# Designs tried in a protein design run: peptides against a protein of PDB entry 5OOQ. Part 18

Target 1, 227 residues: chain A of PDB entry 5OOQ
Amino acid sequence: YREDVRQVVTHPANALSFLQPGRLVEISVNGKDNYGWGAVVDFAKRINKRNPSAVYTDHESYIVNVVVNTMYIDSPVNLLKPFNPTLPEGIRPAEEGEKSICAVIPITLDSIKSIGNLRLYMPKDIRASGQKETVGKSLREVNRRFPDGIPVLDPVKNMKIEDEDFLKLMKKIDVLNTKLSSNPLTNSMRLEELYGKYSRKHDLHEDMKQLKRKISESQAVIQLDDL

## One batch from the design tools (peptide; made by RFdiffusion4, then SolubleMPNN)

Design b1_p10_4_s2 (from b1_p10_4, 7 letters changed)
Fold by OpenDDE base, seed 5:
Structure b1_p10_4_s2 (fold): chain B 227 residues (1-227), chain A 10 residues (1-10)
Amino acid sequence: as target 1 above (227 residues)
Amino acid sequence: KSSEVFDITK
């Protein structure tokens, strides 16, 4: 249930206070384009100029600009539109054997896989000539210094998420990880209840819907296996 | 919200 934790961690109520300039975040766009660890430039509330009444999910309601050093060199980076997280065709990370460049890309909170417990000293003007590359060098250096991976923020110890329902959720996830094989349905239902309570309290409705969907899918699979 | 700040210049 790493995804369940991710949903809570990346919710605006929790994530935004940790998206300071230079904050390291692990980026996965559309669940397939893994850019690795990038550095936050800034973030802003998502605004649709053409449709100001547009309603976005919580995880899509903010645009985070991040520097990545893994952009495919032949990606049409010139087609990137500021504050538009819908990336042009061809914008992708470099594959093995391909050359990469530094780029600033706009992403949603949903594209954050994890938030690192580390910040880079960020240039004042990232758009100035050579500044993205400087950040890129810093990212490489960080990766070198942390060969086992960049430390991730602990939701409780670091992010100080002290909500009782969340804590119960976290505990239940831990229990579920160990007992999923014994009573998966009971554990899943209880997790849903806990997540539901948290979602209601903190307006995490979309996360709850996603969890319910996953639980339903899991139950369906179990039922099929039992037939 | 204490996070280590990495400065490449240091």
Scores: peptide ipSAE 0.156, ipTM 0.788, DockQ to the pose 0.177
Fold by OpenDDE base, seed 3:
Structure b1_p10_4_s2 (fold): chain B 227 residues (1-227), chain A 10 residues (1-10)
Amino acid sequence: as target 1 above (227 residues)
Amino acid sequence: KSSEVFDITK
């Protein structure tokens, strides 16, 4: 259910207005590579010059450039292509005990785990020598000041998502979190219905399909555990 | 637009 909220929060209609330069975002690429909190440089609509007719999902239709300070030192960062979210092989965060460096990486909205309620002052030219490292130091300082975690934007209070269907979804999620033990299938169907209504109002049909798949997968896992 | 710019230099 947290994923459902994430889908709404990271949708372009909601997220882009909060992706100002310096905005802190928590980054997970391909559901595998966790870079932790990074800082937004900029974003742009994804354009395929080779195939202008290419259709992307809403969550893949924008590229966000972010500074991270957790890049593995031996990653082939020279192979990074601006505005190409398909990262070269070997680009990964440093593991425990490994050294890390600062890098600017292009990510999709789908790679945003959380949007922070903090914004760093960003250098005018992040590509200039030493500027990424400056941001990296700032990121470390933020983490030091917030040992319990960087505050996340509240979808309702901060992002002002006032859509009735979304609010109903949030309420149901809260109820489901308390009642997940009783009837997960019925609850998932209701959640899907509410998300469907939200999706229709905001033309989020592609996201709904993804959510349905995730719900189905979650149900399958639950069934396996009950087995 | 409650994004308070956190100036770490401060």
Scores: peptide ipSAE 0.167, ipTM 0.793, DockQ to the pose 0.160
Fold by OpenDDE base, seed 2:
Structure b1_p10_4_s2 (fold): chain B 227 residues (1-227), chain A 10 residues (1-10)
Amino acid sequence: as target 1 above (227 residues)
Amino acid sequence: KSSEVFDITK
């Protein structure tokens, strides 16, 4: 059920509006590489230049750039490509006893374990010298201030996910804590229905985003003509 | 919807 909740929360229709610069997210890549809490730099729709017809799942359709402060120091960070979520071999979190560094890594939504209810103040240019380290220091400070864990966004109260099926799922989770079993098949069906609804919402969101971009581009052209 | 922005400089 936790995974089911995660699937809904990290769906583009829900997650993207909360992936502002500085948003804290808990990162787990490929289910094994836990980077802990990082800070969102930005995100973009995933584009495959080599295969423009590539179809990605909803959770793989966006690339989120995040600053982490747990990168293994000897990781080949120079091989990181900003829009390639397929991380080079050797890119991994530092293990206990290993030194870590700050790095910006591209991840998919599927690599988000949790979305925090906090945002860091982010430098305008994260690529500038020392800026990643500044964010890293901020991350450490946040962790210090929240020894019991960084507050996670409440899907209902904070994210305002009001889908009836999702609410039912949440209620079921609460009930399951009291040993009531739910039919996995029923849950799966409901999740599919939710995904269908979210997919439609996502499509509309993308359309609006594209339209806004076109408008912005047009305005930019006008400004250039005035110079 | 405004999440609290944490600024270490304050």
Scores: peptide ipSAE 0.182, ipTM 0.798, DockQ to the pose 0.116
Fold by OpenDDE base, seed 1:
Structure b1_p10_4_s2 (fold): chain B 227 residues (1-227), chain A 10 residues (1-10)
Amino acid sequence: as target 1 above (227 residues)
Amino acid sequence: KSSEVFDITK
């Protein structure tokens, strides 16, 4: 059921408005490579120039560039291609005992485990020398300040996901958390209905453009302690 | 304040 919630939360119709520069997101690539919390640089609609007719799933239809501070030091980061979420072999987080570095990696929405209720102040040019490392230090500081975990956006209270079926799903999850059995099939059907609603409600491409404009115009900077 | 930015370097 956590996965069901994640699918809804990370759907473009819900997630994109919260992927402002500096937004903290928890990253897991291919379900195995856990980079921990990173910071959003930007996002864009995924476009295949070689095959314009390529169709991606909703969760793979956008590329999110994120700064991580957990990249394995010997990863072939030079092989990373901007806006290509298919990561080269060897790109992985550092394991226990290994050294890590900061890197910008392109991920899909499907690689987001959670969206944090925090945003970092981001350098204007993240690709400039030393800027990734600055963000890396900020990430470490955040983790230090939140030893019990970085606050996650509440899907209802914060993200305002108030779809009736989703609310029903959430209620069901609450009930089932106290039970031994689950009904994944029922939840899957509900998710399909939700996705259908999202697709009908939003022109994702146009929404993205509007959101980018809004994000660029309105950013308030506050101290972390003021949260 | 999910829309606000945190400057934690200060």
Scores: peptide ipSAE 0.093, ipTM 0.779, DockQ to the pose 0.140; fails the geometry check

Design b1_p10_4_s3 (from b1_p10_4, 6 letters changed)
Fold by OpenDDE base, seed 1:
Structure b1_p10_4_s3 (fold): chain B 227 residues (1-227), chain A 10 residues (1-10)
Amino acid sequence: as target 1 above (227 residues)
Amino acid sequence: EASRVFDITK
């Protein structure tokens, strides 16, 4: 059920509006590489230039660039490609006793374990020398200030996910947290219904993004013509 | 409620 909630929360229709620069997110890549809390730089729709017809799942359809301060120092960070969520071999978080460095890594929405109810002030140019380290210091400070954990966005109160099926899911989770016995299979069908609703919201978001891009392009053209 | 921006630079 926690995974079900995560799937809903990290769906583009819900998550993208909360992935502003500086947003804290908890990162787990491939379910095994835990980078802890990182800070969002930006995000973009995943585009396969080689195969434009490539269809990605909703959770794999966006790339989120995040600053982490837990990258293993000997990781081949130079092999990282912007907006390529397929990480090179050897890219991993530092283990206990290992030294870590700050890095910007591209992840998918599926690699977001949780979204924090906090945002960091982000430098304008994260690629500039020392800027990643500044964010890294900020991340350490946040962790220091929240020893019991960084506050997570409330899906209902903060994210305004008020879908009836989702609310039912949340209630079931609350009940299950008190009662271990209920059948997970019934939730899969409800998730499909939920995704159907979220797909419409996602489509609207993409439409808005496309519209904003068109407006921006039109404005850029106008500015060029006024020159 | 808007997420609080923590300006840690202070």
Scores: peptide ipSAE 0.049, ipTM 0.767, DockQ to the pose 0.116
Fold by OpenDDE base, seed 4:
Structure b1_p10_4_s3 (fold): chain B 227 residues (1-227), chain A 10 residues (1-10)
Amino acid sequence: as target 1 above (227 residues)
Amino acid sequence: EASRVFDITK
C-alpha cells in the first residue's frame, strides 16, 4: 500500500507542482541507494538528444536535480551531468563510518520516496563555490529540528489528490494501520486504472505547454518581420 | 500557502 501511494504521489500530474526550488524530498535511487532528505534545485522534462523518439514512463519522464549531503566523499562527483539520471559508476551515498560531501544529483521521479512539507531558501547559484555546503548545513539543521522525521506532504490535504479510488486506498491504509483486514492484490489492480487516468491528464498538460511554446515562438517571428 | 519556507541561512 505504501508503494501504491508513492506511485500516485510521485506521478508528474501530482508531484511537479510541489517540486519548487528548496522543496525537501526523500531520495532512494534504484531502491538501493538511500541519500536521505535532499533539497530540490530544479526539474525538467527528460529529453534524449541522441534518440528524440525515446519514450519514457511517466515516472522516468522528468529529471529532478537535488542537493544531497550524504554523497560518499570518494564518489566521482565530477562526472555528474545535470539532467542525466544515469549516474556514473561509484556514485553512492556514504555508509556508516564513511565521510560524506554535498552534491547535486539528477534523479527521476521514481527515485523520490516522499515529498516533505518544508522548503529551504535556495542560493541563486547553487553551483558556485560553497553554496552546496550551505544547503548541506541547512539540511542538517532541519534534521536536527525534526528528530522524529521531516513532515511529509499529506496527499489529500496538501496535494489535493481527490481521486475516489485513491481516497479509498488512503482510508484502507488508515484502517490497516489500525486493523490488517484488506487484500493488497485488489488494490494493485485498481492502481493500474488510476495510472491510466493520470497518464491522460499528464499528456493533456504537456500538449498545452507545447502549444503555448509554439504560439510564443510564432509571435516572436512575427515581431521580427515588422522590423 | 501550505509550504512554510524556512530561511535557515539567518
Scores: peptide ipSAE 0.049, ipTM 0.770, DockQ to the pose 0.119
Fold by OpenDDE base, seed 2:
Structure b1_p10_4_s3 (fold): chain B 227 residues (1-227), chain A 10 residues (1-10)
Amino acid sequence: as target 1 above (227 residues)
Amino acid sequence: EASRVFDITK
């Protein structure tokens, strides 16, 4: 069920409006490489210049650039290509005992484990010298302040996902926590129905992307030290 | 309900 929720939450129709610069997201690439919490730089619709007719799944149709502070220091970060989510060999998070560095990596929506209910104030030019490290420091500070974990966006309360089938799914999860009675197949079928509905909204999100970002940037900014 | 934004530039 957690995966089902994740699929809905990370669907473009739901996720994109919350991927403002500085948004914290928890990152897992290919289900193996856990980078922890990173900060969104930006996102764009995935374009295959070599094959313009390429069709991607919804969760692979956008590229999200994120700053992570857990990149293995010896990773070939110089081989990273913007907007290419197929990461070069050797790009991985640092393991225990290894040193890490800050890096900007392109990921798909499918690589988002969770979306945090926090944003960092992002530098205008993240690629400028020292800027990634600044974000990295901020990420560490956030993690320090939230030892029990960074607050995750509530799909219903915060993301306002009000689809009836999704709400039913959420209720089932709550019930399962008590009774453990649900049919995964039924959930899958409902998920497909949800995706059908979200497809229309997805297209609109792309069109309204710029406007939504501008609005989000006008939100109140709080100094970290004052928190 | 709005997400808190941390200003890292200050």
Scores: peptide ipSAE 0.051, ipTM 0.785, DockQ to the pose 0.113
Fold by OpenDDE base, seed 5:
Structure b1_p10_4_s3 (fold): chain B 227 residues (1-227), chain A 10 residues (1-10)
Amino acid sequence: as target 1 above (227 residues)
Amino acid sequence: EASRVFDITK
């Protein structure tokens, strides 16, 4: 059920509005590489230049650039490709006893374990020398201040996810925390229905965004021609 | 210097 909630929370229709620069997110790549809490730099729709017709799942359709301070020091970070969430071999978090460094890694929404209710004030240019380390220090400070864990966004209270099926899911989880009563299959079916709804909402939102951009671009061109 | 931490929900 936690995974079901995660799937809804990290769906583009819900997550993207909370992925502002500096947003804290808990990162797990491929369900194995836990980088802990990182800070969002930015995000963009995933585009495959080599295969523009590539279709990605909703959770794979965006790339989120995040600063982590738990990258293994000997990881081949120089091989990281911008906006390529397929990480090179050797890119991994530091294990116990290993030294870590700060790095910006591209991840998918599916790699977000949790979205925090905190934001860091991010440098304007994270690529500038020393800026990643500054964010890294901030991350350490946050972890120090929240020894019991960074507060997670409440899907209902904070994220305002008001979908009836989701609310029912949340209620079921609450009940299950008290009573193991819900059928996982029923929840799965409901989750699929939710995904359908979210996908439609997301598509509309993206269409609107694209339209606004086109309008702005057209206006800019008109202004340039009048100049 | 560490960046400022703030709650954007406030």
Scores: peptide ipSAE 0.112, ipTM 0.789, DockQ to the pose 0.533

Design b1_p10_4_s4 (from b1_p10_4, 6 letters changed)
Fold by OpenDDE base, seed 3:
Structure b1_p10_4_s4 (fold): chain B 227 residues (1-227), chain A 10 residues (1-10)
Amino acid sequence: as target 1 above (227 residues)
Amino acid sequence: DSSKIFDITK
């Protein structure tokens, strides 16, 4: 059920409007490489220049650039290709006892485990010398301030996902906390139906993008030490 | 989106 929720939350129709610069996201690449919480730099539609007719799944159709501070120090970060979510071999998070560095990595929506209800102020040029490290320090400070975990966006209250089937799913999850006897709501057919609805919203994303930016820009900046 | 922006660089 948690995966079902994640699939809905990370669908482009729902996720993209919350992937503003500085948005905290929890990152897991290929189901094995957990980078922890990173900060969104930007995102773009995935384009295959070699095969323009390539079709990607919804969750793989966008590339999100994120700053992480958990990259293994000896990872071949120089081999990272911009806007290529297929990471070179050896790119991995540091294990316990290993040293880590800051890096910008391209990921797909499918690599987002959670979307945080926090946004960092991001440098204008993250590629400039020292800027990634600044974000890295900010990430450490956030983790320090939230020892019980960074707050996650509520799909209903914060993300305003109001699909009836999704709400039923959420209700079932709540019920399952007390009784573990309900069947999964979302099978392949049900997910396709849900995604069909979301696809219509996704088509409107570009039209709403400008409005969302204006709202974001008008938000107050809060110091973490005042939390 | 009602999320606040946190600036800890200052």
Scores: peptide ipSAE 0.189, ipTM 0.855, DockQ to the pose 0.111
Fold by OpenDDE base, seed 1:
Structure b1_p10_4_s4 (fold): chain B 227 residues (1-227), chain A 10 residues (1-10)
Amino acid sequence: as target 1 above (227 residues)
Amino acid sequence: DSSKIFDITK
């Protein structure tokens, strides 16, 4: 059920509006590489230049660049490709006793475990020398200030996910937390219904983004003509 | 968005 909630929360229709620069997100890549809390740099729609017809799942359709301070020091970070969420072999978080460094990694929405109710002040140019380390220090400070964990966005109160089916799911989770039995089939059906609704919202979001881009491009052309 | 911005410089 936690995964069901995560799927809803990290769906583009819900998550993207909360992925502003500096947003804290908890990162787990491939369900095994836990980088802990990182800070969002930016995000973009995933585009396959070689195969424009490539279709990605909703949770893999966007790339989020995040600063982490838990990268293993000997990871081949030089092999990281911008906006390529397929991480090279050897890219991993530091284990206990290992040294870590700061790095910017591209992840998918599916790699977000939770979205924090905090944002860091982000440098204008994160790729500039020393800027990642500055963010790294901020991350350490946040972790220090929140020893019991960084506050997570409330899906209902903060993210305003007030879909009736989702609310029912949340209530069910609350009830089931006190029970030993679950009904996975019922939950799967509800999740499918939710995804249908979120898919529509996502489509609208994408349409708006495309429209904004077109407007921006048109304005840019006008400005160039005025020069 | 009611999220608070955390500034380490403060």
Scores: peptide ipSAE 0.156, ipTM 0.842, DockQ to the pose 0.118
Fold by OpenDDE base, seed 5:
Structure b1_p10_4_s4 (fold): chain B 227 residues (1-227), chain A 10 residues (1-10)
Amino acid sequence: as target 1 above (227 residues)
Amino acid sequence: DSSKIFDITK
């Protein structure tokens, strides 16, 4: 059920509005590489320049650039490609006893374990010398101030996810926390339905944005021609 | 967005 909630929370229709610069997110890449809490730099729709027709799942359709302070020091960070979530071999978090460095890594929404109810003040240019380290220091300070963990966004109260099926899922989770009786199959089916709904909403929103942009561009061209 | 902003400069 936690995974079900995560899937809904990290869906573009819900997550993107909370991925402002400085937003804290808990990062797990490929379900194995836990970087801990990082800070969002920015995000963009995933574009495959080599295959523009590539279709990605909703959770893989956006690239989120995040600052982490747990990168293994000997990781080949120079091989990181902007907006390429396929990380080079050797890119991994530091293990116990290993030294870590700050790095900006591109991740998919699927690599977000949780979204924090906290934002860092983010430098304007994270690529400038020393800026990643500044964010790294901030991350350390936050972790120090929240020894019991960084507060996570409440999907309902904070994220305002009001989908009926999701609310039912949340209620079931609450009940399951008290009673282990929920049918996983029913939850999975509901999750699929939710994803379908979110996907449609997101597509419509993106279409509207694109349409508005096209209209704006068209109007700008008309104004230029009238000059 | 009710998220608090943490400023290290503060």
Scores: peptide ipSAE 0.225, ipTM 0.851, DockQ to the pose 0.140
Fold by OpenDDE base, seed 4:
Structure b1_p10_4_s4 (fold): chain B 227 residues (1-227), chain A 10 residues (1-10)
Amino acid sequence: as target 1 above (227 residues)
Amino acid sequence: DSSKIFDITK
């Protein structure tokens, strides 16, 4: 059930409006590399310059750049490329007993475990010397202030996800947290239907955005001919 | 967005 909720929460239709600079997100890359809580720098739609016809899943269609303070110190961070989620070999979080450093890493939406109900004040130029470390200090301070964990956005109250099937899922989870009585298999089938609905909405939004760009470009060309 | 901004630099 938690994974089902995560899939809905991290879908572009729901997540993007909450990925402002400084937004805290809990990061797990490929379900194995846990970086803990990081801070959002920015995000962009994933574009493959080598293969413009590449089609990505909804959860892989956007890249989020995040500051983490748990990068292994000997990781080849100089090889990291903004908006390239294919991480170089050796990029990993520090394990227990290892030293860590601050780094900006590009991740997909699928690598977001949770979205926090808190934002950090972000420096204007995160790539300037010392700025990542400043954010790193802020992350440590936040973790210190929230020893029981950073507050997570409520999908219904905060994110305003109002899909009926999702609300039913959330109610079931609440009931299960009190009573383990509902069958998990029934919820997986409903999730596929939910994903279908979100996918359609996203496709329409992207089509509209592309259309607006084409219109703007055409108008710009017309203005040049009138000079 | 009602999320609070945490500024440690203050």
Scores: peptide ipSAE 0.171, ipTM 0.845, DockQ to the pose 0.140

Design b1_p10_5_s1 (from b1_p10_5, 8 letters changed)
Fold by OpenDDE base, seed 5:
Structure b1_p10_5_s1 (fold): chain B 227 residues (1-227), chain A 10 residues (1-10)
Amino acid sequence: as target 1 above (227 residues)
Amino acid sequence: SELKIFEEKL
């Protein structure tokens, strides 16, 4: 059920509006590399220049750049490629007793475990010397202020996810938390229906954006021809 | 200088 909620929350139709610069997100890469809470720098639609026809899942269709302060110090951070979520070998969080550094890593939406109800004021140029470290200090301060954990966005109250099936899922989770009775199959089917709804909404939104761009480009061309 | 932390009123 937690994974089902995570899938809905991290879907582009829901998550992107909450991935402003400085947004705190909890990061787990490939389900094994837990970087803890990081800060969003920016995001972009994933583009494969080598294969423009590449189709990504909704959760893999965007790249989110995040500052983490838990990168293992000897990780080959120089091999990180902007907008490439396939991390080089050796890129990992520091283990217990290891030293960590601040790094900007590109992740997919699928690597977001939670979206926090906190934001940092991000520097204008995160690539400038010392800026990542400043963000890293702020992340440490946040963790100090919230020893019981960073507050997570409420999917319904904060994110305004009003889908009826999602609300039913949330109610079921609440009931399960109280009754420990899960029907995973029923929830999985509902999750698929939810994904279908969100996918359609996102596709429509992207289509509208593309159409608006095409219209604007066409108008700009017409204006240039009239000059 | 520590970055300012703010909680969004949502």
Scores: peptide ipSAE 0.130, ipTM 0.837, DockQ to the pose 0.586
Fold by OpenDDE base, seed 1:
Structure b1_p10_5_s1 (fold): chain B 227 residues (1-227), chain A 10 residues (1-10)
Amino acid sequence: as target 1 above (227 residues)
Amino acid sequence: SELKIFEEKL
């Protein structure tokens, strides 16, 4: 259910208006590389110059450049290309006991775990020497000020997601948080209806099928780890 | 210059 909410929140129709420069976002790349909270630099629609007819999923159709302060120090950051979300091998967050540095990484909307209700004032030229480190210091200060976690945007109150099916999903999550037993499968069908409403384009139906599969696979993996 | 941190009162 959290993943279902994340899918709605990170959909371009909902997320892009909240990805202003300096917006804090929680970043997880490929489900394994957790960079923690970073700051949005900018975003752009993903364009494949080699294949202009390439169709991306809604969650992969935009590239967001973010400053992180958790990059492993020995990561090949010089190989990073702006607006290329295919990260070079060795680009990863620092593990426990490792040193970290600040970096700008290009991510997809799918790599956004949460959108924060906080913004930083961003330097005009983040690529200039020392500017990333300044943002990195600000990120550390934010984490210091919010030891219980950075406040997340409320999908309904803040993001104004008023879709009836989404509201029903949220209510179900609230009920499930109180009751262990409700069937995850019924919520997947409503997600399709939700995405259909956000989709200005017919292509969202295929994306939803793929998303449902990924959600089911992820839930199956979580259940296996709890055994 | 210290980066200003602000919470959007939405």
Scores: peptide ipSAE 0.103, ipTM 0.815, DockQ to the pose 0.738
Fold by OpenDDE base, seed 3:
Structure b1_p10_5_s1 (fold): chain B 227 residues (1-227), chain A 10 residues (1-10)
Amino acid sequence: as target 1 above (227 residues)
Amino acid sequence: SELKIFEEKL
């Protein structure tokens, strides 16, 4: 069920409107490389210039550039290509006892484990010397302030995901968290139906998302602290 | 410039 929720939350029709610069996201690449919480720089639709006819899954159809502060120091970060989510060999998070550095990595939506209810004020030029390290310091400060974890966006209350099947899924999860009983398999089939609905609504949702983004930008942002 | 942390009330 948690993975099912993650799939809905990270679908382009839901996630992209919340991937503003500075948005905190929890990053897991290929289900193995956990970078922890990073900050969104930007995103773009994935385009294969060599194969324009390449069709990507919805979760692989966008590339998100994120600042992480957990990159292994000896990783070949110079081989990183902007907007190429296929990471070079040796690009990995630092293990326990290893030194880490700040890096900007391109990831797919499928590499987002969680979307945080926090944003950093990002520098205008993240590529300038020292700017990614500044973001890295801010990420450390966030982790220090939230030892129990960074607040995650509520899919219903915050993200306004109002699909009836998704709401039923969330209710089932709530019931299961209170009562261990109900069947996970019926929900996977409903997820495919949900994705079909999201794909059809994508064009209309872009317009609605621009509106929601404007509304979200107008919502009272609580300044937690100046870093 | 100091980075600011914001919590969005959504």
Scores: peptide ipSAE 0.066, ipTM 0.811, DockQ to the pose 0.552
Fold by OpenDDE base, seed 2:
Structure b1_p10_5_s1 (fold): chain B 227 residues (1-227), chain A 10 residues (1-10)
Amino acid sequence: as target 1 above (227 residues)
Amino acid sequence: SELKIFEEKL
């Protein structure tokens, strides 16, 4: 059930509007590499220049760049390719007793465990010297302030996911947390129906994003002509 | 450095 909720929450139609710069997200890469809470830098639609016909799942169709402060110090961070979510070998979080550094890693939506109800102030140029470390300090401060965990966005109250099937899922989870009786498999089938509904919303979101980009590009050109 | 944490009161 938690995975079903995660799938809905991290679906592009729901997640992207909450992946603003500085948004805290809990990160797990490949189900093994837990980086903990990181901060969103930006996101982009995944484009395969080598295979433009590549079809990605919804959860793999976007790349989110996140600052983490838990990168193993000896990880080959220089091999990280922007907007390539296939991380080089050796890119991993620090284990207990190991030193960590701050890094920007590209992840898919599927690597998001949770979306926090907090945003950090992000430097304009995260790639500038010392900026990642500043974010890293901020992440440590957040963890210090929230020893019981960073507050997670409520899918219904905060994310406004009002789909009836999702609400039923949430109610079932609440009931199951009180009474263990409902079958997870029935919920997965409803998830596919949910995805069909979210697909339309996703398309609209992409259209709006493209339009905003075009407007921004047009404004940038105007500013260049005024110089 | 004042950590500006924006709690979005959604």
Scores: peptide ipSAE 0.071, ipTM 0.792, DockQ to the pose 0.604

